Peptides against a protein of PDB entry 1EBD. Designs and how they scored, part 31

Target 1, 138 residues: chain A of PDB entry 1EBD
Amino acid sequence: KASYEGKVAAEAIAGHPSAVDYVAIPAVVFSDPECASVGYFEQQAKDEGIDVIAAKFPFAANGRALALNDTDGFLKLVVRKEDGVIIGAQIIGPNASDMIAELGLAIEAGMTAEDIALTIHAHPTLGEIAMEAAEVAL

## One batch from the design tools (peptide; aimed at target 1 V23 V85 E108)

Design b2_p23_7_s2 (made by RFdiffusion4, then SolubleMPNN; from b2_p23_7, 17 letters changed)
Fold by OpenDDE base, seed 5:
Structure b2_p23_7_s2 (fold): chain B 138 residues (1-138), chain A 23 residues (1-23)
Amino acid sequence: as target 1 above (138 residues)
Amino acid sequence: MKVRIASKEEQEEAKKKIEELAK
């Protein structure tokens, strides 16, 4: 765990995904709004020659975010076009630090945007934004 | 559990980087 934590810290500063054991090491910044990332950024994937779809959905369109009066930001999924597999995600907005966990799991499991789009998310929750972004990627 | 606590400057730099890369 110490090694994992060290990698997270380094990647949080560098803004780069880990090239070691884990595909999806999250980076989290507890700011206002919160920022979180896991896996590839869109440009990073493109720089490596990966053809991707960047699917973005705003918190301003999320019911729970509206209820919380905290609608700044968005969730972005980076999806590999070849097979629809999610290879990265970024969240800027409310509860990004916790919400990144679902996407980290999805990336590690090799899940597709369709998998998330077809997963029922409770309503209204901030987590629904992952489903919404996944639908954009379809 | 031992976690490195980043400085405020490091946190701000990380935030800016994520925001920039996420655009």
Scores: peptide ipSAE 0.140, ipTM 0.641, DockQ to the pose 0.030
OpenDDE base, seeds 1, 2, 3, 4: peptide ipSAE 0.100, 0.098, 0.119, 0.087; ipTM 0.662, 0.653, 0.663, 0.637

Design b2_p23_7_s3 (made by RFdiffusion4, then SolubleMPNN; from b2_p23_7, 9 letters changed)
Fold by OpenDDE base, seed 4:
Structure b2_p23_7_s3 (fold): chain B 138 residues (1-138), chain A 23 residues (1-23)
Amino acid sequence: as target 1 above (138 residues)
Amino acid sequence: MEVKVASEAEREEAMREIKALAA
């Protein structure tokens, strides 16, 4: 029952962000490194009985981050295992405040990790980290 | 959606929470 309710909730969030405002609204902290989050945290999803993949990729492995000598942190995607739909994302690192928008859009559109992985990202950019994390989720 | 600039205290708390939950 809890698992079913969690799935329904996640689907509603992914398709109808206006239905669950607190999940759809991004949270941003303009610190160094910046912090940003949208949608579910991994533990939140688990607590609601949603089976998720937490795909994490470090900025230390991102070419642009290395070039900028700003490699602290990571991007984490929270992906529903059942269908690969992205239901949450967290970024701690350079440009997190701007980068979270791509992932917010992905969540609102009900996109999958595969959608992000197959989206061409300019090289070298910080934004590539979203693609890298998405590939981890596959 | 309302946009609010956080105080230093709010920023610190939010940063800690996000880092902890995302770790």
Scores: peptide ipSAE 0.031, ipTM 0.539, DockQ to the pose 0.027
OpenDDE base, seeds 1, 2, 3, 5: peptide ipSAE 0.031, 0.030, 0.031, 0.030; ipTM 0.551, 0.545, 0.549, 0.541

Design b2_p23_7_s4 (made by RFdiffusion4, then SolubleMPNN; from b2_p23_7, 11 letters changed)
Fold by OpenDDE base, seed 3:
Structure b2_p23_7_s4 (fold): chain B 138 residues (1-138), chain A 23 residues (1-23)
Amino acid sequence: as target 1 above (138 residues)
Amino acid sequence: MKVRIASEEERAAALERIKALAA
């Protein structure tokens, strides 16, 4: 986070957009299963020369998804290796259209995978999958 | 690094990438 803040400050001095501007716009497809994304895709980051970790966790391993008999899909976090900052997220699965908001907030706030991993999520909930994916990125 | 707000064209491309992930 300190590294992220330093880079943001340097970019602001260099004439880049202010800290008030949003970092990313989410995209949602209300299909079955639902699809949602915010920020960078893994390959998009790589194409721009950003070294990333793609941390993936399946709904098949989520307690709430099992209880709902709705276990298709996964959550993926795109994490910058240099400082652990989350720069993108994709969800395919139950409640993806709503769950993407948490990750959009995390990206806008410049949070790291560690921040999400250390945030307590209620049990059992679909939202726990974000915490599980964050742990994979550590 | 900070991501700029996407254009409509970039958003449309992102939707296609999401669909590809679901394939």
Scores: peptide ipSAE 0.024, ipTM 0.535, DockQ to the pose 0.068
OpenDDE base, seeds 1, 2, 4, 5: peptide ipSAE 0.017, 0.016, 0.021, 0.022; ipTM 0.466, 0.450, 0.504, 0.492

Design b2_p23_8 (made by RFdiffusion4)
Pose (drawn by RFdiffusion4):
Structure b2_p23_8 (pose): chain A 138 residues (1-138), chain P 23 residues (1-23)
Amino acid sequence: as target 1 above (138 residues)
Amino acid sequence: SALETLAAMAAERGRRAGLHRAP
């Protein structure tokens, strides 16, 4: 957040019509099962008065997670029911800090569960859980 | 990659209007 604003400030000073414009910022915590979050949590979304559906997919079902032998974790998609637009995601499990980037790019650009579900992911990887979660969302 | 595909989609489409901004 600081670096982004740093650029916005210099650009505004120079005359560039710069402004602060992002839909979300990812936050990561390097706990044992590292966790990452972006956008709204399922509860924040409804408390905001939004009809949102949530899809939760476990690492226990992903093949790479079994190979890593760290199966405690999940990926959750908070999706606006009215248009399938993803507004929040939460990952708890190995490499959540890296996997978060994909869901983050999707939120910032205003993509849908289908946009992600129709994207072929690598197999066997953890990043593909996002594919299977969006499939669950659909 | 999946991420590059999404990035290409975002570059082509631009950002969607009406997005809920996280606080």

Design b2_p23_8_s2 (made by RFdiffusion4, then SolubleMPNN; from b2_p23_8, 7 letters changed)
Fold by OpenDDE base, seed 4:
Structure b2_p23_8_s2 (fold): chain B 138 residues (1-138), chain A 23 residues (1-23)
Amino acid sequence: as target 1 above (138 residues)
Amino acid sequence: SALEELRKLAEERGRRPGLVRAP
């Protein structure tokens, strides 16, 4: 089912002038499965000397993904180890293009993995994977 | 591939200063 064939949707969000100084600008590729990212990749953070926890949770372990029979991929949180602040996220999987927004908000707000872990997510949902990944980071 | 395209876009963004706000 995974094709990685799709439309890159970066032009609309990457290059326009903003009146707001955004910390994290998302990138989305509308493929099957979808791919989305915001903030740091793990290796980028490491290359800058940031000590990070990379917390990965697979869609194969997500109740909604199982119910949908769409379990390809994972969510990865990149968390600064010193203070638990989320500095990046990547999603490959169902609804990645929409689900990245929660993590974009978290990064822009300077939230921690604990903040997400303590946020009640509806069960069962795809979005619950963010909470699961956050718990891995604790 | 979609993944490589994603990485490319993320790398371009990673060149921007201030991707992490001070707590």
Scores: peptide ipSAE 0.245, ipTM 0.721, DockQ to the pose 0.089
OpenDDE base, seeds 1, 2, 3, 5: peptide ipSAE 0.106, 0.028, 0.083, 0.085; ipTM 0.647, 0.491, 0.633, 0.654; seeds 1, 2, 3, 5 fail the geometry check

Design b2_p23_8_s4 (made by RFdiffusion4, then SolubleMPNN; from b2_p23_8, 8 letters changed)
Fold by OpenDDE base, seed 2:
Structure b2_p23_8_s4 (fold): chain B 138 residues (1-138), chain A 23 residues (1-23)
Amino acid sequence: as target 1 above (138 residues)
Amino acid sequence: SALEELRRLAERRGRRPGLVRAP
């Protein structure tokens, strides 16, 4: 957040069109397990009157998480029901701090749950959980 | 099924249906 805001400020000073989009800015807590979020929480979307699908997939069902013996937590996608666009994601679990970047990219690009579900993820990886959660949202 | 839907989506995108992972 702060680094991005600094970049936006520098671009604005340079006369480039730039805006702070807080929807696409990740928040990370380097706890054990790690916590990461980008875009809307399910309740925030509901409070704004957005009809959403909240798709959740647990790390306990992820092959890499099992192999690492680190299966606490989940990934949640918040998907706008009207068009399937991903508007938020939350991750609690191993490597959440890095894994949130894929979902930040998806939100920034206006991607759908279908786009993530059809993206081939390497096996076994923690990143597969994003694909699995996207499949739940279909 | 979810797998069949993913295969249809993959096919529409010019992918082989067998490149879609089973749920």
Scores: peptide ipSAE 0.015, ipTM 0.460, DockQ to the pose 0.040
OpenDDE base, seeds 1, 3, 4, 5: peptide ipSAE 0.012, 0.013, 0.015, 0.021; ipTM 0.422, 0.385, 0.419, 0.454; seeds 3, 5 fail the geometry check

## One batch from the design tools (peptide; aimed at target 1 V85)

Design b2_p24_1 (made by RFdiffusion4)
Pose (drawn by RFdiffusion4):
Structure b2_p24_1 (pose): chain A 138 residues (1-138), chain P 24 residues (1-24)
Amino acid sequence: as target 1 above (138 residues)
Amino acid sequence: SGSAEAKAAAQAEIDTLLADLAAE
């Protein structure tokens, strides 16, 4: 957040019509099962008065997570029911800090669960859980 | 939903990202 604004400030000073414009910022916590979040939590979304569905997919079902032998965790997609647009995501499990980037780019650009679900991911990887979760969302 | 242009740009970044993560 600080670095982004740093650029916006200098650009505004120079005359560039720069402004602060992002839909979300990811936050990561390096706990044992590292966790990452972006966008709305399922509860914040409905408290905001939004009809949102949530898809939750476990690492226990992913093959790479079994190989890593760390199966405690999940990925959750908070999706606007009215248009399938993803507005929040939460990952708890190995490499959540890296996996969060994909869901983050999707939120920033206003992509749908289908956009992600129709994207072929690597197998066997953790990042593909997002693919399976969006499939669940659909 | 986002514009087609913005979504296409983001998808290209996602594809690159997925390829980089798979290579790790």

Design b2_p24_1_s1 (made by RFdiffusion4, then SolubleMPNN; from b2_p24_1, 13 letters changed)
Fold by OpenDDE base, seed 3:
Structure b2_p24_1_s1 (fold): chain B 138 residues (1-138), chain A 24 residues (1-24)
Amino acid sequence: as target 1 above (138 residues)
Amino acid sequence: MGSEEEREKAKREIRELLERLAAQ
């Protein structure tokens, strides 16, 4: 898989140091392509004994990414199998630093993959990739 | 401005994030 080289900018917003706060805080790397994450990684969830679905959708299949000629990477949802709740998300690709906010909101609200799949996203947009990944999780 | 210790902690956390992302 691709080697990611980029300038790492860490901004730690010091909130209350609870284990829950570390899951809710998004992490962003302004590389090319951009990288963003919120909540659980797939392996982290497995190590904690959480049974998860890892739903992945590539930017190469997104209409807006194709139009922009910027199709590197993917969006990944980490979904708890028991109840379909989204517990983590990772984005590598165009606009990842901004797109992670939708998924951060979904995780904080306890939303399911079905909730995202049923949310209408404007066409054609990069944001549609969240809907497509959610459909993969169903 | 975070302390030098806070800055080094942030660098470690980012390196760990990048390693996890590369494995996905």
Scores: peptide ipSAE 0.029, ipTM 0.533, DockQ to the pose 0.031
OpenDDE base, seeds 1, 2, 4, 5: peptide ipSAE 0.027, 0.028, 0.029, 0.028; ipTM 0.526, 0.515, 0.523, 0.519

Design b2_p24_1_s2 (made by RFdiffusion4, then SolubleMPNN; from b2_p24_1, 13 letters changed)
Fold by OpenDDE base, seed 1:
Structure b2_p24_1_s2 (fold): chain B 138 residues (1-138), chain A 24 residues (1-24)
Amino acid sequence: as target 1 above (138 residues)
Amino acid sequence: MGSEEEREKALEEIRKLLEELAAK
């Protein structure tokens, strides 16, 4: 019944890093819902032979999203199993275009899912979803 | 910087994620 599609209103540009050089170039689609990505997609990582965990957390379980009555979508972290390093992230949902910056920073800095999970986020915020997804990856 | 091809691939992956969302 519920069909979701990104109705593109504006498009911003992207690029994805190699397995060696994690240049966190964001891709943002200003649509409804908003879509944002940085680093590897799950299948992209797998195609390159990287063993990854895809940790997904829905906005429907985020307190701020519930309060805003805007719960469509999810955040997905792509985490390298070997060392827990975040190598990609995708967000579909509220504030995705801005929230992707935190994860871009994390990827560029070589942070792990544990680093994000242990980072205190203001409550209640949409940004807490990054922490929740990181916990899933642990 | 992203090439046109990389941009298109990213958009395709986003479309797949949207389909994943719709499947819920």
Scores: peptide ipSAE 0.340, ipTM 0.803, DockQ to the pose 0.040
OpenDDE base, seeds 2, 3, 4, 5: peptide ipSAE 0.348, 0.332, 0.339, 0.335; ipTM 0.805, 0.800, 0.801, 0.797; seed 2 fails the geometry check

Design b2_p24_1_s3 (made by RFdiffusion4, then SolubleMPNN; from b2_p24_1, 14 letters changed)
Fold by OpenDDE base, seed 1:
Structure b2_p24_1_s3 (fold): chain B 138 residues (1-138), chain A 24 residues (1-24)
Amino acid sequence: as target 1 above (138 residues)
Amino acid sequence: MGSEEKREEAMKRIRELRERLAAE
């Protein structure tokens, strides 16, 4: 239910005519659940001929989300296959509006999924989901 | 810094990012 609304919000952001021009600018929709995006959406990358891995991890498997009883949604990393560089991220779920900042930093710095996977995230936290998604991308 | 100036700076950074991504 709530996951669907978040997905629609994310898709709306992706479908905005200017969305392709604002790849490095975080976009946030303060819906329930929150929706946030930075960098490429998977389809945008594909449309530009970039071969990508879309690594997804659900909040339903995140310890902090479970403890908060707020498990709707997921984090998705868009990773360039050639070199593992993170080129986009989308979050639908709790605290997405703040969590997107880590991934914005990672993209700006040219970090890989491996860099995030090897970064220790505090346990249990919502932000730990970024590490989990990065591990999926490896 | 005004809102428009911030936007222009952000757009510059986006272009630079795209160039970096394309060069790799």
Scores: peptide ipSAE 0.022, ipTM 0.375, DockQ to the pose 0.041
OpenDDE base, seeds 2, 3, 4, 5: peptide ipSAE 0.016, 0.007, 0.018, 0.018; ipTM 0.401, 0.287, 0.371, 0.372; seed 4 fails the geometry check

Design b2_p24_1_s4 (made by RFdiffusion4, then SolubleMPNN; from b2_p24_1, 11 letters changed)
Fold by OpenDDE base, seed 2:
Structure b2_p24_1_s4 (fold): chain B 138 residues (1-138), chain A 24 residues (1-24)
Amino acid sequence: as target 1 above (138 residues)
Amino acid sequence: MGSEEARAAAMERIRALRAELAAK
């Protein structure tokens, strides 16, 4: 199912040649805080006429971030409303440069916000923020 | 759009995220 949905998502995005590259290419800025992105940004999706949910969850609400005293920033998921498929993700905060890989994999596989929300993440970890943001999108 | 151009555009949007954080 997820693979098929991923293909459909990729094909839908392929209708816009410029958008295919945005899905495939992660971008990282090694600043403090770190910034990372893969796939669609919210405004980019809107400009292309894609109806999306932008689900945001702050590191200030993440147990591991609190324990590390590094709580600046957030994770944002860009979810297509039609089918709940994740088409983009952005992270600004601790470990963003590494955490973006999970979301890149999810986008490539055509996973939904529900798929991530139902995925067990170890507690307490920074990675839980992906699950939390996915829950916001439901 | 080529991969390099796509990356450059993404980097500009990342700067916008930093601005979003700073605005809170």
Scores: peptide ipSAE 0.264, ipTM 0.747, DockQ to the pose 0.033
OpenDDE base, seeds 1, 3, 4, 5: peptide ipSAE 0.226, 0.237, 0.242, 0.261; ipTM 0.726, 0.728, 0.735, 0.751; seed 4 fails the geometry check

Design b2_p24_2 (made by RFdiffusion4)
Pose (drawn by RFdiffusion4):
Structure b2_p24_2 (pose): chain A 138 residues (1-138), chain P 24 residues (1-24)
Amino acid sequence: as target 1 above (138 residues)
Amino acid sequence: AYKSAALAAEQAARNAAFAALAAA
């Protein structure tokens, strides 16, 4: 957040019609099962007055997570029911800090669960859980 | 892309602060 604004400030000073414009910022916590979040939590979304569905997919079902032998965790997609647009995601489990980038790019650009579900992911990887979660969302 | 009212308000306040800084 600080670095982004740093650029916006210098650009505005120079005359560039720069402004602060992002739809979200990811936050990561390096706990044992590292966790990452971006966008709305399922509760914040409804409390905001938004009809959102949530899809939750477990690492216990992913093949790479079984190979890593760390199966405690999940990925959650908070999706606007009205248009399938993803507005928040939460990952708890190995490499959540890295996996968060895909869901983050999707939120920033206003993509849908289908956009992600129709994207072929790597197998066997953890990042593909996002594929299976969006499939669940659909 | 959707933004919450809180986030939009915070970004507007920051943009006003950067406009004031550029003018100075």

Design b2_p24_2_s1 (made by RFdiffusion4, then SolubleMPNN; from b2_p24_2, 8 letters changed)
Fold by OpenDDE base, seed 1:
Structure b2_p24_2_s1 (fold): chain B 138 residues (1-138), chain A 24 residues (1-24)
Amino acid sequence: as target 1 above (138 residues)
Amino acid sequence: PYVSAELKAEQEALNAKLAALAAA
């Protein structure tokens, strides 16, 4: 947030049109396992009256996580039922702090779970858990 | 990065579950 705000401010000072519009601000805890979140939490969406699907996929079922013997946690997608648009995501597990970026991008772009499900992720990688979770939401 | 209270709570909940399983 601070870095993005500074970037917008610099652009404004330089005379370039820019505005701070917060859509997907990532939150990261560098714990063991790592935690990361972007956009809506499931309960947050429900509290606001948004009908959502919470699609969860465990690292225990991810090939790379198994190979690394680092299988604690899961990836959760918060998907708006009406149109399948991803409005939030949480990751607890290996490399969550970096993996959240894909989901932040997806939310910023207004992508659907189908978009991610149809995006080829290399196998075996931690990242393909996003594809697996997206498939759960379909 | 930004750290939310809700995310920390989820981390703590997971840690508690893992600790319980390890002690079982």
Scores: peptide ipSAE 0.034, ipTM 0.589, DockQ to the pose 0.018
OpenDDE base, seeds 2, 3, 4, 5: peptide ipSAE 0.029, 0.031, 0.027, 0.029; ipTM 0.565, 0.576, 0.558, 0.567

Design b2_p24_2_s2 (made by RFdiffusion4, then SolubleMPNN; from b2_p24_2, 11 letters changed)
Fold by OpenDDE base, seed 4:
Parts: sequence; structure tokens; C-alpha cells
Structure b2_p24_2_s2 (fold): chain B 138 residues (1-138), chain A 24 residues (1-24)
Amino acid sequence: as target 1 above (138 residues)
Amino acid sequence: PYVSKELKEEQEKLNAKIAALAAA
């Protein structure tokens, strides 16, 4: 289970919004498909002793991705088990470079997977995949 | 879901960029 140190470490890079210093800096590779990441990677969190849920959802199951015939890849949420707070996210797939912003915001605001799962996303959109992944984490 | 060799390569590139940022 999550150690105290792991919890503190996660809180250091997530859930502390600031007008000056961001705790989660996104990274993007504009490839085909695009890759994007913000916050913790799953293994990174585990290495720091944070007990996490890695919730993965494929674009192959996303309505908009299917409509675009662009279904390669997935979205992964890294969620702290103790309180459900999102501490990381990775996306490989269509529009990853833009979609990562929602998750960056969620991390900065200290939101939980439940918060995302309960947020209505427009249909059909690629962004729905964040909601789907969040539901997996519940 | 299946991740192609190409996807893995791009992910590695992303990891490298993030690592560089962390080291800065």
C-alpha cells in the first residue's frame, strides 16, 4: 500500500495550483499518432512508493476515433489509490497534444478520477476517452 | 490494446524529452 513518503511526493507534483509554478508540466511529441504526458508515469509513481491505479482505455473503443478511422493508441490515467486523485496521464493517439490539457488541469486542481468520470463530455468527441478511462479507475 | 513498434518508439522519445525537462 501507499507509503507516507509516496503520498507526500505525489502531492508535491499534483493538486497544488499556482499562478507562478505549475506542478505538472505537459510534454508532447507531435508524431502520428501523437504522444503526450503530464504528471507521473505509472512506474515512476510505484518507484516512489505511491500506490496507484493505472486506468487504460483504447481509442479503438472511442466513438469519435472510430468515426475518424484513427483508433491507434490509448489514454492512461495514473490515479492515487488512497484518495482517487489523478497524479498523471499519458496519451498516445489522435489529438493527444490538445487532450492532455484537460488532464493537466485536472492534476493541477487536485481532481479525482470521479470528478472526470462525472464530468459530461460532448458526444462524440475524442475527449470522452478521458471520462472512460476515469470510469475504469473507479 | 496493441501498441505497435512505432508507437513504442515515439513513447520512448517522449520519455526522453520528459527526462530532460526533469533534469533541467
Scores: peptide ipSAE 0.269, ipTM 0.777, DockQ to the pose 0.034
OpenDDE base, seeds 1, 2, 3, 5: peptide ipSAE 0.022, 0.021, 0.026, 0.024; ipTM 0.513, 0.506, 0.562, 0.540

Design b2_p24_2_s3 (made by RFdiffusion4, then SolubleMPNN; from b2_p24_2, 8 letters changed)
Fold by OpenDDE base, seed 4:
Structure b2_p24_2_s3 (fold): chain B 138 residues (1-138), chain A 24 residues (1-24)
Amino acid sequence: as target 1 above (138 residues)
Amino acid sequence: PYVSAELAAEQAKLNGKLAALAAA
């Protein structure tokens, strides 16, 4: 599964997109805390020779997570250094299964960390953590 | 519903850290 994601993402990045090819296919584990991933893991990118920034932000620093008393975990963005494009994301924490969709969309659309960082996220929300992680990548 | 070995490993790693904190 992870190998498939990496291969598909690599092909898309290499300029071989097709109507059937997705840049990123999400994976979700409905555990406590929830766990979700889309696109490249950091090590996968490195193994393929992609120079990346791994931008990590903890839920312990997220206002909504604090309000919910559910602060375990983090969001990690895997950002290609060359152009700032988000090529992967992992979330372990509250509502990870839903929040991964924003990042899946961002990856499919070829968005950069800057795009996410400059997108206003409502305060306080769990989704705000994506903006925070994106800012770390800048 | 879709699980990878790497994702499971990350979850397991976190679970281990959380367990260690609980035991401390």
Scores: peptide ipSAE 0.031, ipTM 0.566, DockQ to the pose 0.018
OpenDDE base, seeds 1, 2, 3, 5: peptide ipSAE 0.028, 0.024, 0.025, 0.023; ipTM 0.572, 0.567, 0.551, 0.558

Design b2_p24_2_s4 (made by RFdiffusion4, then SolubleMPNN; from b2_p24_2, 11 letters changed)
Fold by OpenDDE base, seed 1:
Structure b2_p24_2_s4 (fold): chain B 138 residues (1-138), chain A 24 residues (1-24)
Amino acid sequence: as target 1 above (138 residues)
Amino acid sequence: PYVSEELRREQEELNAKLAALAAA
């Protein structure tokens, strides 16, 4: 676990200014719908030669989003194929600016898609989409 | 899944902002 965390940290840091020692720096655009990102974008990872899975799940398939009639967008996990570790995440959709924190935490902790997939999320919540996207990566 | 051009543009804007920060 520690070795994987170190690997993720090193790679994540490479995607940010060298003066910043944070592994996962979130970015948010407060548009409608909101956009949020943390860690690698898919193409960034590919450009650096990292073999990744882009696991995407739409809010249109999320129960809470449907109930709220706010189903535009998706959550995308950028998962390293070698070990299933999450190295990035993007959200466009309801509550994206807050939901990104879970994924930032996961990246900082060196968690895998399986870790999130096995984490129980309350039902019905927007947050379940993270679990659904993680399952796509498995 | 399908993503509208509007959503795509918003994502690209976010990516550009983050990339600019990383390049600084």
Scores: peptide ipSAE 0.273, ipTM 0.758, DockQ to the pose 0.038
OpenDDE base, seeds 2, 3, 4, 5: peptide ipSAE 0.166, 0.188, 0.164, 0.252; ipTM 0.662, 0.732, 0.697, 0.769

Design b2_p24_3 (made by RFdiffusion4)
Pose (drawn by RFdiffusion4):
Structure b2_p24_3 (pose): chain A 138 residues (1-138), chain P 24 residues (1-24)
Amino acid sequence: as target 1 above (138 residues)
Amino acid sequence: TNYRTLDEAQEFMDMAQAAIDAAK
């Protein structure tokens, strides 16, 4: 957040019509099962007065997570029911800090669960859980 | 909601990922 604004400030000073414009910022916590979040939590979304569906997919079902032998965790997609647009995601499990980038890019650009679900992911990887979760969302 | 274009969103997310990598 600080670095982004740093650029916006210098650009505004120079005359560039720069402004602060992002839909979300990811936050990561390096706990044992590292966790990452971006966008709305399922509860924040409804409390905001938004009809949102949430899809939750476990690492226990992913093949790479079984190979890593760390199966405690999940990925959650908070999706605007009215248009399938993803507005929040939460990952708890190995490499959540890296997996969060895909869901983050999707939120920033206003993509749908289908946009992600129709994207072929690597197998066997953890990042593909997002594919399976969006499939659940659909 | 004012969504960023894909290129703008990519640039922004690269910065966010760089910050996360640096914290590791």

Design b2_p24_3_s1 (made by RFdiffusion4, then SolubleMPNN; from b2_p24_3, 13 letters changed)
Fold by OpenDDE base, seed 2:
Structure b2_p24_3_s1 (fold): chain B 138 residues (1-138), chain A 24 residues (1-24)
Amino acid sequence: as target 1 above (138 residues)
Amino acid sequence: MNFLSLEKAEELMAMMKAEIDAAR
């Protein structure tokens, strides 16, 4: 957030059109396990009258998380029902602070759950959990 | 490193905790 706001401010001072899009700005807590979020939480979307699917997949079902003996938590996608577009994501678990970037990119690009589900992730990786959660949304 | 304020970190943790508790 702060570094992105600083970039937007610098661009504005330079006379370039720039805006802060808070929907695609990640938030991270570097705890153990790590917590990360981008875009809408499920309840926030509902409070705004957006019909959503909340798709959740646990790290306990991820092959890499099992191999690392670090299986606490989950990934959650918030998907708009009308068009399948991903509008939010939350991760609590191993490498959440880095993994949130893929989902931030997906939200910024207007990608659907199908786009992520059809993207092959390397096996075995923690990143496969994004693909698995996207499949749950279908 | 992109730091959050303490207030924003606490808000995020509270929301994540609510998600965990709802899944139990």
Scores: peptide ipSAE 0.052, ipTM 0.623, DockQ to the pose 0.037
OpenDDE base, seeds 1, 3, 4, 5: peptide ipSAE 0.032, 0.029, 0.030, 0.029; ipTM 0.609, 0.582, 0.561, 0.571

